# Designs tried in a protein design run: peptides against a protein of PDB entry 3C2G. Part 2

Target 1, 209 residues: chain A of PDB entry 3C2G
Amino acid sequence: IRTFDLLGLLLHDSDAIDGFVRSDGVGAITTVVQYPNNDLIRAGCKLLLQVSDAKALAKTPLENILPFLLRLIEIHPDDEVIYSGTGFLSNVVAHKQHVKDIAIRSNAIFLLHTIISKYPRLDELTDAPKRNRVCEIICNCLRTLNNFLMMWIPTPNGETKTAGPNEKQQVCKFIEIDILKKLMSCLSCEGMDTPGLLELRSTILRSFI

## One batch from the design tools (peptide; aimed at target 1 N140)

Design b1_p8_4 (made by RFdiffusion4)
Pose (drawn by RFdiffusion4):
Structure b1_p8_4 (pose): chain A 208 residues (1-190, 192-209), chain P 8 residues (1-8)
Amino acid sequence: IRTFDLLGLLLHDSDAIDGFVRSDGVGAITTVVQYPNNDLIRAGCKLLLQVSDAKALAKTPLENILPFLLRLIEIHPDDEVIYSGTGFLSNVVAHKQHVKDIAIRSNAIFLLHTIISKYPRLDELTDAPKRNRVCEIICNCLRTLNNFLMMWIPTPNGETKTAGPNEKQQVCKFIEIDILKKLMSCLSCEMDTPGLLELRSTILRSFI
Amino acid sequence: SKKYAPLP
């Protein structure tokens, strides 16, 4: 845990996190967080979140790491882990087609739907720290969804990709009535929460 | 991509 904390302090900028990724740091973190201990898991995922915007992640073999992290997000009961994991997912799929492909094959879009649907409306959360966390989680999920949807929107540049049935059924779950009600309620609930502005902006983008 | 700040 202290090693994770120290690496977190050392990796101040882009060059440092890229150096860490080129040294197989992401694979190391994911291997270590297989140990069933929540403090250790929370610390490893915090560091993964920190290095998630690394451009070197375009070169790291993610065929095994990414499905493992999706499974962890799916079953781990604590919000800090969900926060870190979905934050990492949003950055790691960004600008990387082959990584989006890995995520789709592991049902990443279906998982975003599940994560968003499990939480009550933001007006039903009393403690401010927790409300802000659910808010950032939902925001992370929808940012990840938006990084996927770019593939299938006709671009005059000429890269009109066709969605397979697998991608189709996952994306279409986001027009089911239950999640639309929840998403529209985040847009209008009446809520002093620092993450609310970014959430509402991201929701509008998801509908667009 | 996004950078993250600590939450309480």

Design b1_p8_4_s1 (made by RFdiffusion4, then SolubleMPNN; from b1_p8_4, 3 letters changed)
Fold by OpenDDE base, seed 4:
Structure b1_p8_4_s1 (fold): chain B 209 residues (1-209), chain A 8 residues (1-8)
Amino acid sequence: as target 1 above (209 residues)
Amino acid sequence: SRSYRPLP
């Protein structure tokens, strides 16, 4: 725990973050969070979130790491772990096609839907910190989905990847009325990435036209 | 693609 806090203090510098990632720091954290200690898992996932935008991640093999982290956020009940894990996922797939491909092969699209579906409506949450955390988790999931959908939008050169039939079916689950209501509720929360949520809405509409 | 910057 103290080691992760110390690393968190050092990781305000982008060069220090890149140095940690180049030294297989993400692999080290994923090894540590395999122990059945909730405080250790929470601290480790928070550190993963803090390094999730590191430039060095573009050169890091994630074939073994990412499926493990997806399984962790599938089964772990702690909102702080889910927040950190979904935040990490959204950032690590950004601008990295090979990482998107690993996540999709590991059923990430279905997992994102499952996570959003498990949380209550924001209007049912009276505790403001809890409500904000749930909103942030939903936003992380939806941002990750947007990052996947962007692969299937034509480039200026007219080239596009085609989603497989399974991926298309999994994406269709996000137009369920319950999911759409949760998306709309997130737009009313202060400090949320409203531009990102509006972009997702536009991306979904373009994917179904 | 968009990245979320976690608040420090």
Scores: peptide ipSAE 0.101, ipTM 0.815, DockQ to the pose 0.326
OpenDDE base, seeds 1, 2, 3, 5: peptide ipSAE 0.095, 0.099, 0.067, 0.066; ipTM 0.815, 0.816, 0.793, 0.792

Design b1_p8_4_s2 (made by RFdiffusion4, then SolubleMPNN; from b1_p8_4, 3 letters changed)
Fold by OpenDDE base, seed 5:
Structure b1_p8_4_s2 (fold): chain B 209 residues (1-209), chain A 8 residues (1-8)
Amino acid sequence: as target 1 above (209 residues)
Amino acid sequence: SRKFKPLP
């Protein structure tokens, strides 16, 4: 905990973050969060989120880290862990195509749907902090999905990767009425990435046309 | 691709 707090203080500097990542800091955090301590897991995942936009992550091998994190956010009950983990995922898949490919091979698309499906409707949440956190998690999942879908959008001058039949089927689950209602509910939450949610909506629609 | 910046 104190080590993560110290790192958290150093993480206000982008160069310090990049230095930490270059020194296999993400691997170190991933090792720490393997211990069955919820406070360590929460703090470690929060730190992962804080470093998740580092430039050095584009050069970090994530072949072992990403499948581990996906398993963690699949099973862990703590919203703070899910928030941090999905936030991290959304950022790291934004860096490179190979990271997207690792995530997709690790069933990330289906997992994102599973995570969104686990949460109640935002209108059923009376506690504002809980509602906001759930909305943020959904936004992180949806941003991650958007980052995947962007690979399959035809560009005027490029060979676009085609989504496999399994990936297409998994993407189709996000047009379910319950998922769409959750997406729309997130647009009503203050401080949310409304432009990102609208982009996703557009991207989903384009993926089915 | 979009990045998320958590609020500090």
Scores: peptide ipSAE 0.341, ipTM 0.905, DockQ to the pose 0.310
OpenDDE base, seeds 1, 2, 3, 4: peptide ipSAE 0.335, 0.306, 0.340, 0.334; ipTM 0.907, 0.896, 0.907, 0.906

Design b1_p8_4_s3 (made by RFdiffusion4, then SolubleMPNN; from b1_p8_4, 4 letters changed)
Fold by OpenDDE base, seed 3:
Structure b1_p8_4_s3 (fold): chain B 209 residues (1-209), chain A 8 residues (1-8)
Amino acid sequence: as target 1 above (209 residues)
Amino acid sequence: MRKYKELP
């Protein structure tokens, strides 16, 4: 705990973050969060989120790390862990095809649906901090989904990867009325990535046309 | 495609 808090206080500089990631810092965090201590898991996942945009992550092997993190965010009850883990996931899959392929093989599309589905509607949440955190988690999931769907959209000059039949079926779950209502509720939250959510809505619609 | 950064 105190070590991760101290590391978080030292990792404000982009070169320090990149140095930590180059030194297998993500592997070290992943090793430590295997201990059944919720405060340690929370602090470790927060630190993962803080380093999740590092340039060095493009060269970090994620084949063992990413399936572990996906399993953690599937089962962990703490919204702070889910927030940090889905935030990390959304960043590491951004612009990295090999990481998207690892995530998809690790059932990430279905997991994103499961995470969104387990939360109540935002209008049922009276506590503003809790409502905002749930909205952020849903936004992280939806941003991750958009990053997957964008691989299968025809570009004017590129071979389109076709989604497999399983991936198509998993994507079809995001047009459920409950998921669409949660997406629309996130668009009404202050400080949310409204442009990214609107892009996702357009991407979903184009994936079914 | 946007990177998420936690604002402090």
Scores: peptide ipSAE 0.029, ipTM 0.674, DockQ to the pose 0.327
OpenDDE base, seeds 1, 2, 4, 5: peptide ipSAE 0.028, 0.028, 0.029, 0.029; ipTM 0.673, 0.676, 0.676, 0.670; seed 4 fails the geometry check

Design b1_p8_4_s4 (made by RFdiffusion4, then SolubleMPNN; from b1_p8_4, 3 letters changed)
Fold by OpenDDE base, seed 5:
Structure b1_p8_4_s4 (fold): chain B 209 residues (1-209), chain A 8 residues (1-8)
Amino acid sequence: as target 1 above (209 residues)
Amino acid sequence: MVKYKPLP
């Protein structure tokens, strides 16, 4: 806990973050969050989120880390862990195709749907901090989905990967009326990444029309 | 590929 909080206070610089990631800092955090301590898991996942945009992650092997994190955010009840874990996932899948392939093979698309589906409608959440955190989690899931869908959009000059039948079926769940309502509710939340959600909306339309 | 900076 205090060590991760201290590391989080030291890792404000992008070169320091990149240095930490090059030193297997992500592996170190993921080792520590394997202990069944909620405060430790929360602090570790928060630190993962803080380093999740590091340039060094493009070169970091995530074959063991990413499936572990996916299992953690599947089962963990704490929204702070889910927020941090889905935020980390969203950023790391943006680094390289290999990370996307690990995430997809690890059932990430379906998991993201499950995470969005388990939360109530934002209009049912009277507590503003809770509502905002749920909205941020949904946004993280949807941004991650956007990063997957973009692989299958035809580019004017490139061989587009075709989604397999299973990936297509998993992605089709994101056009369910409940998911679309949650997307629209998140677009109405103040301080949200409205551009990223609008990009996803455009990506969904291009993937299904 | 869009990098999203999560809010702190």
Scores: peptide ipSAE 0.033, ipTM 0.708, DockQ to the pose 0.262
OpenDDE base, seeds 1, 2, 3, 4: peptide ipSAE 0.024, 0.026, 0.026, 0.025; ipTM 0.650, 0.649, 0.645, 0.648; seeds 2, 3 fail the geometry check

Design b1_p8_5 (made by RFdiffusion4)
Pose (drawn by RFdiffusion4):
Structure b1_p8_5 (pose): chain A 208 residues (1-190, 192-209), chain P 8 residues (1-8)
Amino acid sequence: IRTFDLLGLLLHDSDAIDGFVRSDGVGAITTVVQYPNNDLIRAGCKLLLQVSDAKALAKTPLENILPFLLRLIEIHPDDEVIYSGTGFLSNVVAHKQHVKDIAIRSNAIFLLHTIISKYPRLDELTDAPKRNRVCEIICNCLRTLNNFLMMWIPTPNGETKTAGPNEKQQVCKFIEIDILKKLMSCLSCEMDTPGLLELRSTILRSFI
Amino acid sequence: ELKVRRAS
């Protein structure tokens, strides 16, 4: 845990996190967090969140790491882990088609739907720290969804990709009534939460 | 709390 904390302090900028990724740091973190201990898991995922915007992640073999992290996000009961994992997912699929492909094959879009649906409306959360966390989590999920949807919107540049039935059923779950009600309620609930502005802006983008 | 550094 202290090693994770120290690496977190050392990796202050883009060159450092890219150096860490080129040294197989992401693979090392994911291997270590297989140990069933929540403090250790929370610390490893915090560091993964920190290095998630690394451009070197375009070169790292993610065929095994990514499905493992999606499974972790799916079953781990604590919000800090969910926060870190979905934050990492949002950055790691960004600008990387083959990584989006890995995520789709592992049902990443279906998982985003499940993560958003499990939480009550933001107006039903009393403690401010927790409400802000659920807000950032939903925000992370929708940002991930938006990084996927770009593939299938007709671009005059000429890269009109066709969605397979697998991608189709996952994306179409986001027009089911239950999630639309929840998403529209985040847009209008009445809520002093620092993450609310970014959340509402991201929701509008998801509908667009 | 560590914030998500967004990819550019």

Design b1_p8_5_s2 (made by RFdiffusion4, then SolubleMPNN; from b1_p8_5, 4 letters changed)
Fold by OpenDDE base, seed 1:
Structure b1_p8_5_s2 (fold): chain B 209 residues (1-209), chain A 8 residues (1-8)
Amino acid sequence: as target 1 above (209 residues)
Amino acid sequence: MLKVIPAK
């Protein structure tokens, strides 16, 4: 606990974050969050989120780390862990095709749907902090989905990667009316990345037309 | 491509 809090206080600049990542900091966090201590897991996942946009992650082997994190956010009951883990996933797959490929092979698309589906509608949440956290989690999942869908959008040169049949089936679940309602509810939340959610809405629609 | 804003 105290060690991750201390590291979080030291990692205020991009060079310090990159230095931590180059020193196998992501591997070290992943080792610590394997212990059955919710405070350690929460603190470790928060630190993962803080380093999730590091340039040094492009050179970090994520083949063992990413499947472990996906399993953690699948089963862990704490919304703070889910928030941090989905935030990490969203950032780490951004601009990194090889990381997207690892995530997709590790059933990330289906997991994103599962996470969104387990939360109630935002209009049923009367507690504002809880509602905001749930909205942020849903937005992290949807942003991650957008980052995957962008691979299958035709480029101006007519070159496109084709989604496999399993990926297509998993993506089709996001046009369910309940998922679309949750997306629309997130657009009504204050302080959310509205441009990003609108981009996703457009990307989803274009993926099915 | 959208980035999560790190929690301030």
Scores: peptide ipSAE 0.053, ipTM 0.731, DockQ to the pose 0.115
OpenDDE base, seeds 2, 3, 4, 5: peptide ipSAE 0.028, 0.025, 0.028, 0.034; ipTM 0.698, 0.688, 0.697, 0.740

Design b1_p8_5_s4 (made by RFdiffusion4, then SolubleMPNN; from b1_p8_5, 4 letters changed)
Fold by OpenDDE base, seed 1:
Parts: structure tokens; sequence; C-alpha cells
Structure b1_p8_5_s4 (fold): chain B 209 residues (1-209), chain A 8 residues (1-8)
């Protein structure tokens, strides 16, 4: 626990983060968080989030790491773990087609829907810290979905990757009225990417119905 | 057009 906190404090710049990642730091964290200690898991996932935008991740094998993290955020009850894990997922798939492919093959789209579905409506949460954390989790999930949808948007040259039938079916679940209401609730939260969420809403509704 | 985004 204290070791991850210490590592987080030492990672103040992009070069230090890249150095940690090049030294298989992500693999080391994922090994440690396999132990059934919630404090350790929380600290480890927080550290994963802190290094999730590292340039060195483009050269890191994620074939074993990413499925493990997806399983962790599927089953773990702690919102802090879910927040850190979904944030990591959002960042690690960004600008990395091969990582998107690994995540999608590992049922990441379905998992994002499952995570959003399990949380109550934000208007039902009276505790402001809890409400904000849930909003951030939902936003991380929707941002991750947005990052996936980018691969199926037609390019100016007319080239388009086609989503498979399973991916289309999984994306269609995000047009459920409950999901749309949660998306709209996130738009009222301060500090959220409102333009991005609005764009995502429009893309889901127009492209997959 | 959708843009790839990072978590804050």
Amino acid sequence: as target 1 above (209 residues)
Amino acid sequence: MLKTRLAK
C-alpha cells in the first residue's frame, strides 16, 4: 500500500512515468493487485490511472494486463477501484488501435454498459462526494465508448472499419432510456466534458439505430 | 466528428 503511494509521489513528470512503464511497471502493479487486499487494490489502480497516458504504453504488451483489469472492474465493489480502472481503460485505448482491439475482444463495450447500469441515477444520490464519483465513473465509461466509436467513423477518403455484429449489438444497448437518462444527468455535473458527451449521444442515436 | 479523449 505505502509503496504505491510512494511511487505515485515520485512520478511527477512524463519521463519518470515513461521510465516506470518501460520497466514493466504496469505488469508489476497488476501482479500485486491480484492479492485480496482492498487497500492494495485501490492504491494499485490509482497508480495505474496515474501512468495511463504514458507514451511507453504503446510498446507495452497489454494482452494479459487488459483482460485482467476488465475482470477486476467488473466484480470489485469499491467505487475508487472502478473510477481508477475505467479511467485507465479510457486513456490506454486512446490513440492505440491495437489496444482498442484487445479491449473489444475482451468484451469491454458490454462491460461499460454493465458498469453504467449498476449505478443509481445521480439525482437519487444525496451525498455530493458519492454523486461526483459516480458521475466520473459514468463519464469514464462513456469516454471509453467514444474512443471505440472513433474507429467506425468514415474517414474523408471513404475508408471505414465496420463494426462486427456483436459490437453493433453491444453499442445499441447504450440507447436504452436508463442509459440516456444517466448520460443526461452527467451533463449537469460541473467539470465534465459536456461537448464530448453531447457528441457521443448524437453519434450513438444516429449511427446504430 | 468524434475525437479521441483522455480522462482528466
Scores: peptide ipSAE 0.104, ipTM 0.797, DockQ to the pose 0.140
OpenDDE base, seeds 2, 3, 4, 5: peptide ipSAE 0.091, 0.087, 0.061, 0.084; ipTM 0.785, 0.784, 0.684, 0.779

Design b1_p8_6 (made by RFdiffusion4)
Pose (drawn by RFdiffusion4):
Structure b1_p8_6 (pose): chain A 208 residues (1-190, 192-209), chain P 8 residues (1-8)
Amino acid sequence: IRTFDLLGLLLHDSDAIDGFVRSDGVGAITTVVQYPNNDLIRAGCKLLLQVSDAKALAKTPLENILPFLLRLIEIHPDDEVIYSGTGFLSNVVAHKQHVKDIAIRSNAIFLLHTIISKYPRLDELTDAPKRNRVCEIICNCLRTLNNFLMMWIPTPNGETKTAGPNEKQQVCKFIEIDILKKLMSCLSCEMDTPGLLELRSTILRSFI
Amino acid sequence: LATFSNEE
């Protein structure tokens, strides 16, 4: 845990996190967080979140790491882990087609739907720290969804990709009534929460 | 969704 904390302090900028990724740091973190201990898991995921915007992640073999992290997000009961994991997912798929492909084959889009759906409306959360966390989580999920949807929107540049049935059923769950009600309620609930502005802006983008 | 409808 202290090693994770120390690496977190050392990796101050882009060159450092890229150096860590080229040294197989992401694979090391994911291997270590297989140990069933929540403090250790929370610490490893915090560091993964920190290095998630690394451009070197375009070169790291993610065929095994990514499905493992999606499984962890799916079953781990604590919001800090979910926050870190979905934050990492949003950055790791960004600008990387082959990484989006890995995530789709592992049902990443279906998982985003499940994560958003499990939480009550933001007005039903009393403690401010927790409400802000759920808010950032939903925000992470929708940002991940938006990084996927770009593939299938006709671009005059000429890269009109066709969605397979697998991608179609996952994306279409986002027009089911339950999640639309929840998404529209985040847009209008009445809520002093620092992450609310970014969340509402991201929701509008998802609908667009 | 419009893309899916056009394919159909």

Design b1_p8_6_s1 (made by RFdiffusion4, then SolubleMPNN; from b1_p8_6, 5 letters changed)
Fold by OpenDDE base, seed 5:
Structure b1_p8_6_s1 (fold): chain B 209 residues (1-209), chain A 8 residues (1-8)
Amino acid sequence: as target 1 above (209 residues)
Amino acid sequence: LEVLKKEE
């Protein structure tokens, strides 16, 4: 816990973060969070989120790390773990086709839907911090999905990958009315990136046109 | 379509 807090305090500089990642810092965190301590897992996942946009991640093999994180998120009911883990996932797949492929083959699309489905409607949450956290988690999931969907959207001059039948079926789950309502409810949350949420919605809808 | 990243 304290070690991750210290690292978090030191990793305010992008070069420092990059240095940590180059030194297999992500692997180190992943090793540490294998121990069944909730506070440790929370801190480790938060640190993962903090380094999730590091340039050095492009050179980091994530074949073992990403499936592990996905499994961790799947089995852990902790909002902070889910928040950090989905945030990490969204960032690491953003510009990395190989990482997207790892995530998708590791059943990430289905997991994202499962995560969103676990949470109540935001209008049912009276606690503002909880509501905001849930909204952020939903946003992280949808952002990750957006980054996947971009691979399958035809570009005017490019060969687009086609989603497999399983992936297409899993993506179709996100147009369910309950999912859409949860997305829309996030637009009313204070401090949320409303333009970003609208972009996510647009991408999802476009994938079905 | 732009890749979206989480801002912290």
Scores: peptide ipSAE 0.112, ipTM 0.815, DockQ to the pose 0.000
OpenDDE base, seeds 1, 2, 3, 4: peptide ipSAE 0.070, 0.086, 0.074, 0.109; ipTM 0.783, 0.799, 0.787, 0.814

Design b1_p8_6_s3 (made by RFdiffusion4, then SolubleMPNN; from b1_p8_6, 6 letters changed)
Fold by OpenDDE base, seed 5:
Structure b1_p8_6_s3 (fold): chain B 209 residues (1-209), chain A 8 residues (1-8)
Amino acid sequence: as target 1 above (209 residues)
Amino acid sequence: LEVLKKLE
């Protein structure tokens, strides 16, 4: 805990973050969070989120890390773990095709749907901090989904990767009325990444119409 | 999809 807090305080500079990642810092975090301590897991996942946009991650193999993180999110009902983990996932898949492939084969699409589905409607949450956190989690999940969907949208000059039948089925869950209502509720939250949610809307329309 | 059309 204290070590991760210290690292979090030191890793405000992009070069420092990149240096940490180059030194297998992500692997070190994932090793530490294997211990069944909720506070340690929270702190470790938060640190993962903090380094999730590092340039060095483009050269970091995530074949073992990403499945582990997805499993961690699956088994922990902790909002802070889910927030950090989905944030990490969203950032690492954004511009890395190989990472998208790892996530998809590791059942990320279904997991993201499950996460969104487990949370109540934002209008049912009276506690503003809790409501905001839930909204952020949903946004992370939906932003990740957008990055997956974009792989399957035909480009005028390019070969489009075809989603397999399983991936199509998993993605279809995101157009369920409950999920779409949660998307709408997130758009009504102040300070949210509305552009990303609007991009997802556009992507869904292009994918399913 | 109908819900998405109402998001604008």
Scores: peptide ipSAE 0.040, ipTM 0.766, DockQ to the pose 0.000
OpenDDE base, seeds 1, 2, 3, 4: peptide ipSAE 0.038, 0.028, 0.040, 0.052; ipTM 0.758, 0.704, 0.765, 0.804; seeds 3, 4 fail the geometry check

Design b1_p8_6_s4 (made by RFdiffusion4, then SolubleMPNN; from b1_p8_6, 5 letters changed)
Fold by OpenDDE base, seed 4:
Structure b1_p8_6_s4 (fold): chain B 209 residues (1-209), chain A 8 residues (1-8)
Amino acid sequence: as target 1 above (209 residues)
Amino acid sequence: LEVLEAEE
């Protein structure tokens, strides 16, 4: 726990973060979070989030790491783990087609839907910190989905990937009324990137037009 | 647009 806090304090420089990642730091964290200690899992996932935008991740093999993290999020009903894990997922798939493919093959789209579906409506949460954390989790899930949807937008060369039938079916679940209501409720949360959420909403809606 | 989450 304190070791992860110390690492977090040291990892304010992008070169230091890249150095950690190049030294298999992500693999080291994933090894540590395999122990059945909730505090250790929370601290490890938080550290993963802190290194999730590192440039060195583009060269890191994630074929074993991502499926493990997705399973961890699936089985641990802890808001801090889910927040950090979905944040990591969102960042690591951004601008990385290969990583998006690994996540999708590992049932990420369905998992994101499951996460959003399990949380109560924000208007039912009276505790402001809890409400904000839930909003952030929902935002992380929707941002990750947006990053997946970007794969199916034509590139400047006119090429585009086509979503498979299973992926299309899983994406269609995000237009459920309960999910749409949760997305809309996030727009009213303080400290949220409202312009970003509106963009995500627009992208999701365009995928069905 | 692809987006990133803020680091804590």
Scores: peptide ipSAE 0.021, ipTM 0.615, DockQ to the pose 0.000
OpenDDE base, seeds 1, 2, 3, 5: peptide ipSAE 0.019, 0.019, 0.018, 0.019; ipTM 0.611, 0.609, 0.582, 0.606; seed 3 fails the geometry check

Design b1_p8_7 (made by RFdiffusion4; failed a check: a repeat of another design)
Pose (drawn by RFdiffusion4):
Structure b1_p8_7 (pose): chain A 208 residues (1-190, 192-209), chain P 8 residues (1-8)
Amino acid sequence: IRTFDLLGLLLHDSDAIDGFVRSDGVGAITTVVQYPNNDLIRAGCKLLLQVSDAKALAKTPLENILPFLLRLIEIHPDDEVIYSGTGFLSNVVAHKQHVKDIAIRSNAIFLLHTIISKYPRLDELTDAPKRNRVCEIICNCLRTLNNFLMMWIPTPNGETKTAGPNEKQQVCKFIEIDILKKLMSCLSCEMDTPGLLELRSTILRSFI
Amino acid sequence: THKHPTLP
């Protein structure tokens, strides 16, 4: 845990996190967080969140790491882990087609639907720290969804990709009534929460 | 890509 904390302090900028990724740091973190201990898991995922915007992640073999992290996000009961994992997912798929492909084959879009659906409306959360966390979680999920949807929107540049049935059923779940009601309620609930502005902006983008 | 806030 202290090693994770120290690496977190050392990796202050882009060159440092890229150096860590080229040294197989992401693979090391994911291997270690297989140990069933929540403090250790929380610490490892916090560091993964920190290095998630690394461009070197375009070169790291993610065929095994990514499904493992999706499984962890699916079953781990604590919000800090969900926050870190979905934050990592949003950045790791950004600008990387082969990584989006890995995520789709592991049902990443279906998982985003499940993560958003499990939380009550933001007006039903009393403690401010927790409300802000659910808010950032939902925001992370929708930002990940938006990084996927770009593939299938006709671009005059000429890269009109066709969605397979697998991708179709996952994306179409986001027009089911239950999640639309929840998403529209985040847009209008009445809520002093620092993450609310960015959440509402991201929701509008998801609908667009 | 982006950065994430530190939450309590």

Design b1_p8_7_s1 (made by RFdiffusion4, then SolubleMPNN; from b1_p8_7, 6 letters changed)
Fold by OpenDDE base, seed 2:
Structure b1_p8_7_s1 (fold): chain B 209 residues (1-209), chain A 8 residues (1-8)
Amino acid sequence: as target 1 above (209 residues)
Amino acid sequence: SFSYRELP
């Protein structure tokens, strides 16, 4: 725990973060979070989130790391772990086609739906900190989905990847009324990425036209 | 694509 706190204090500089990632820091964290200690898992996932926008991640092999993290956020009961993990996922797939492909092959689209589905409606949560954390998790999931869907939107230049039939079916689950209600509830939460959620809504609509 | 930076 103290070691992760020290690393967190050192990782305020983008070059330091890039240096950590180039030194297999993400692999080191993922090794450490394999131990059955919730405090360590929480601290490690938080550190992953802090380095998740590093440019060096574009050159980091994620074929083993990303499936492991996806499995962790599938099964772990702690919202702080889910928050950090989904935040990491959202950032790490951004602008990196090869990472998106790894995530999709690892059933990430379905997992995002599963994560959103397991949480109650935000209007049913009376505890404001809990409600906000759940909203942030849902936003991270939806932002990740947006990053996937953007691959399949026709560009003006006519170059578009086509979603496979399985991916299309998994995306269709996000138009379920329960998911849509949760999306709409997140739009009403203060301090959330409302522009990003509105973009996702537009992206979803475009993906079905 | 949006990268979420948690502000320290």
Scores: peptide ipSAE 0.050, ipTM 0.761, DockQ to the pose 0.316
OpenDDE base, seeds 1, 3, 4, 5: peptide ipSAE 0.025, 0.035, 0.025, 0.031; ipTM 0.658, 0.722, 0.658, 0.716; seed 4 fails the geometry check

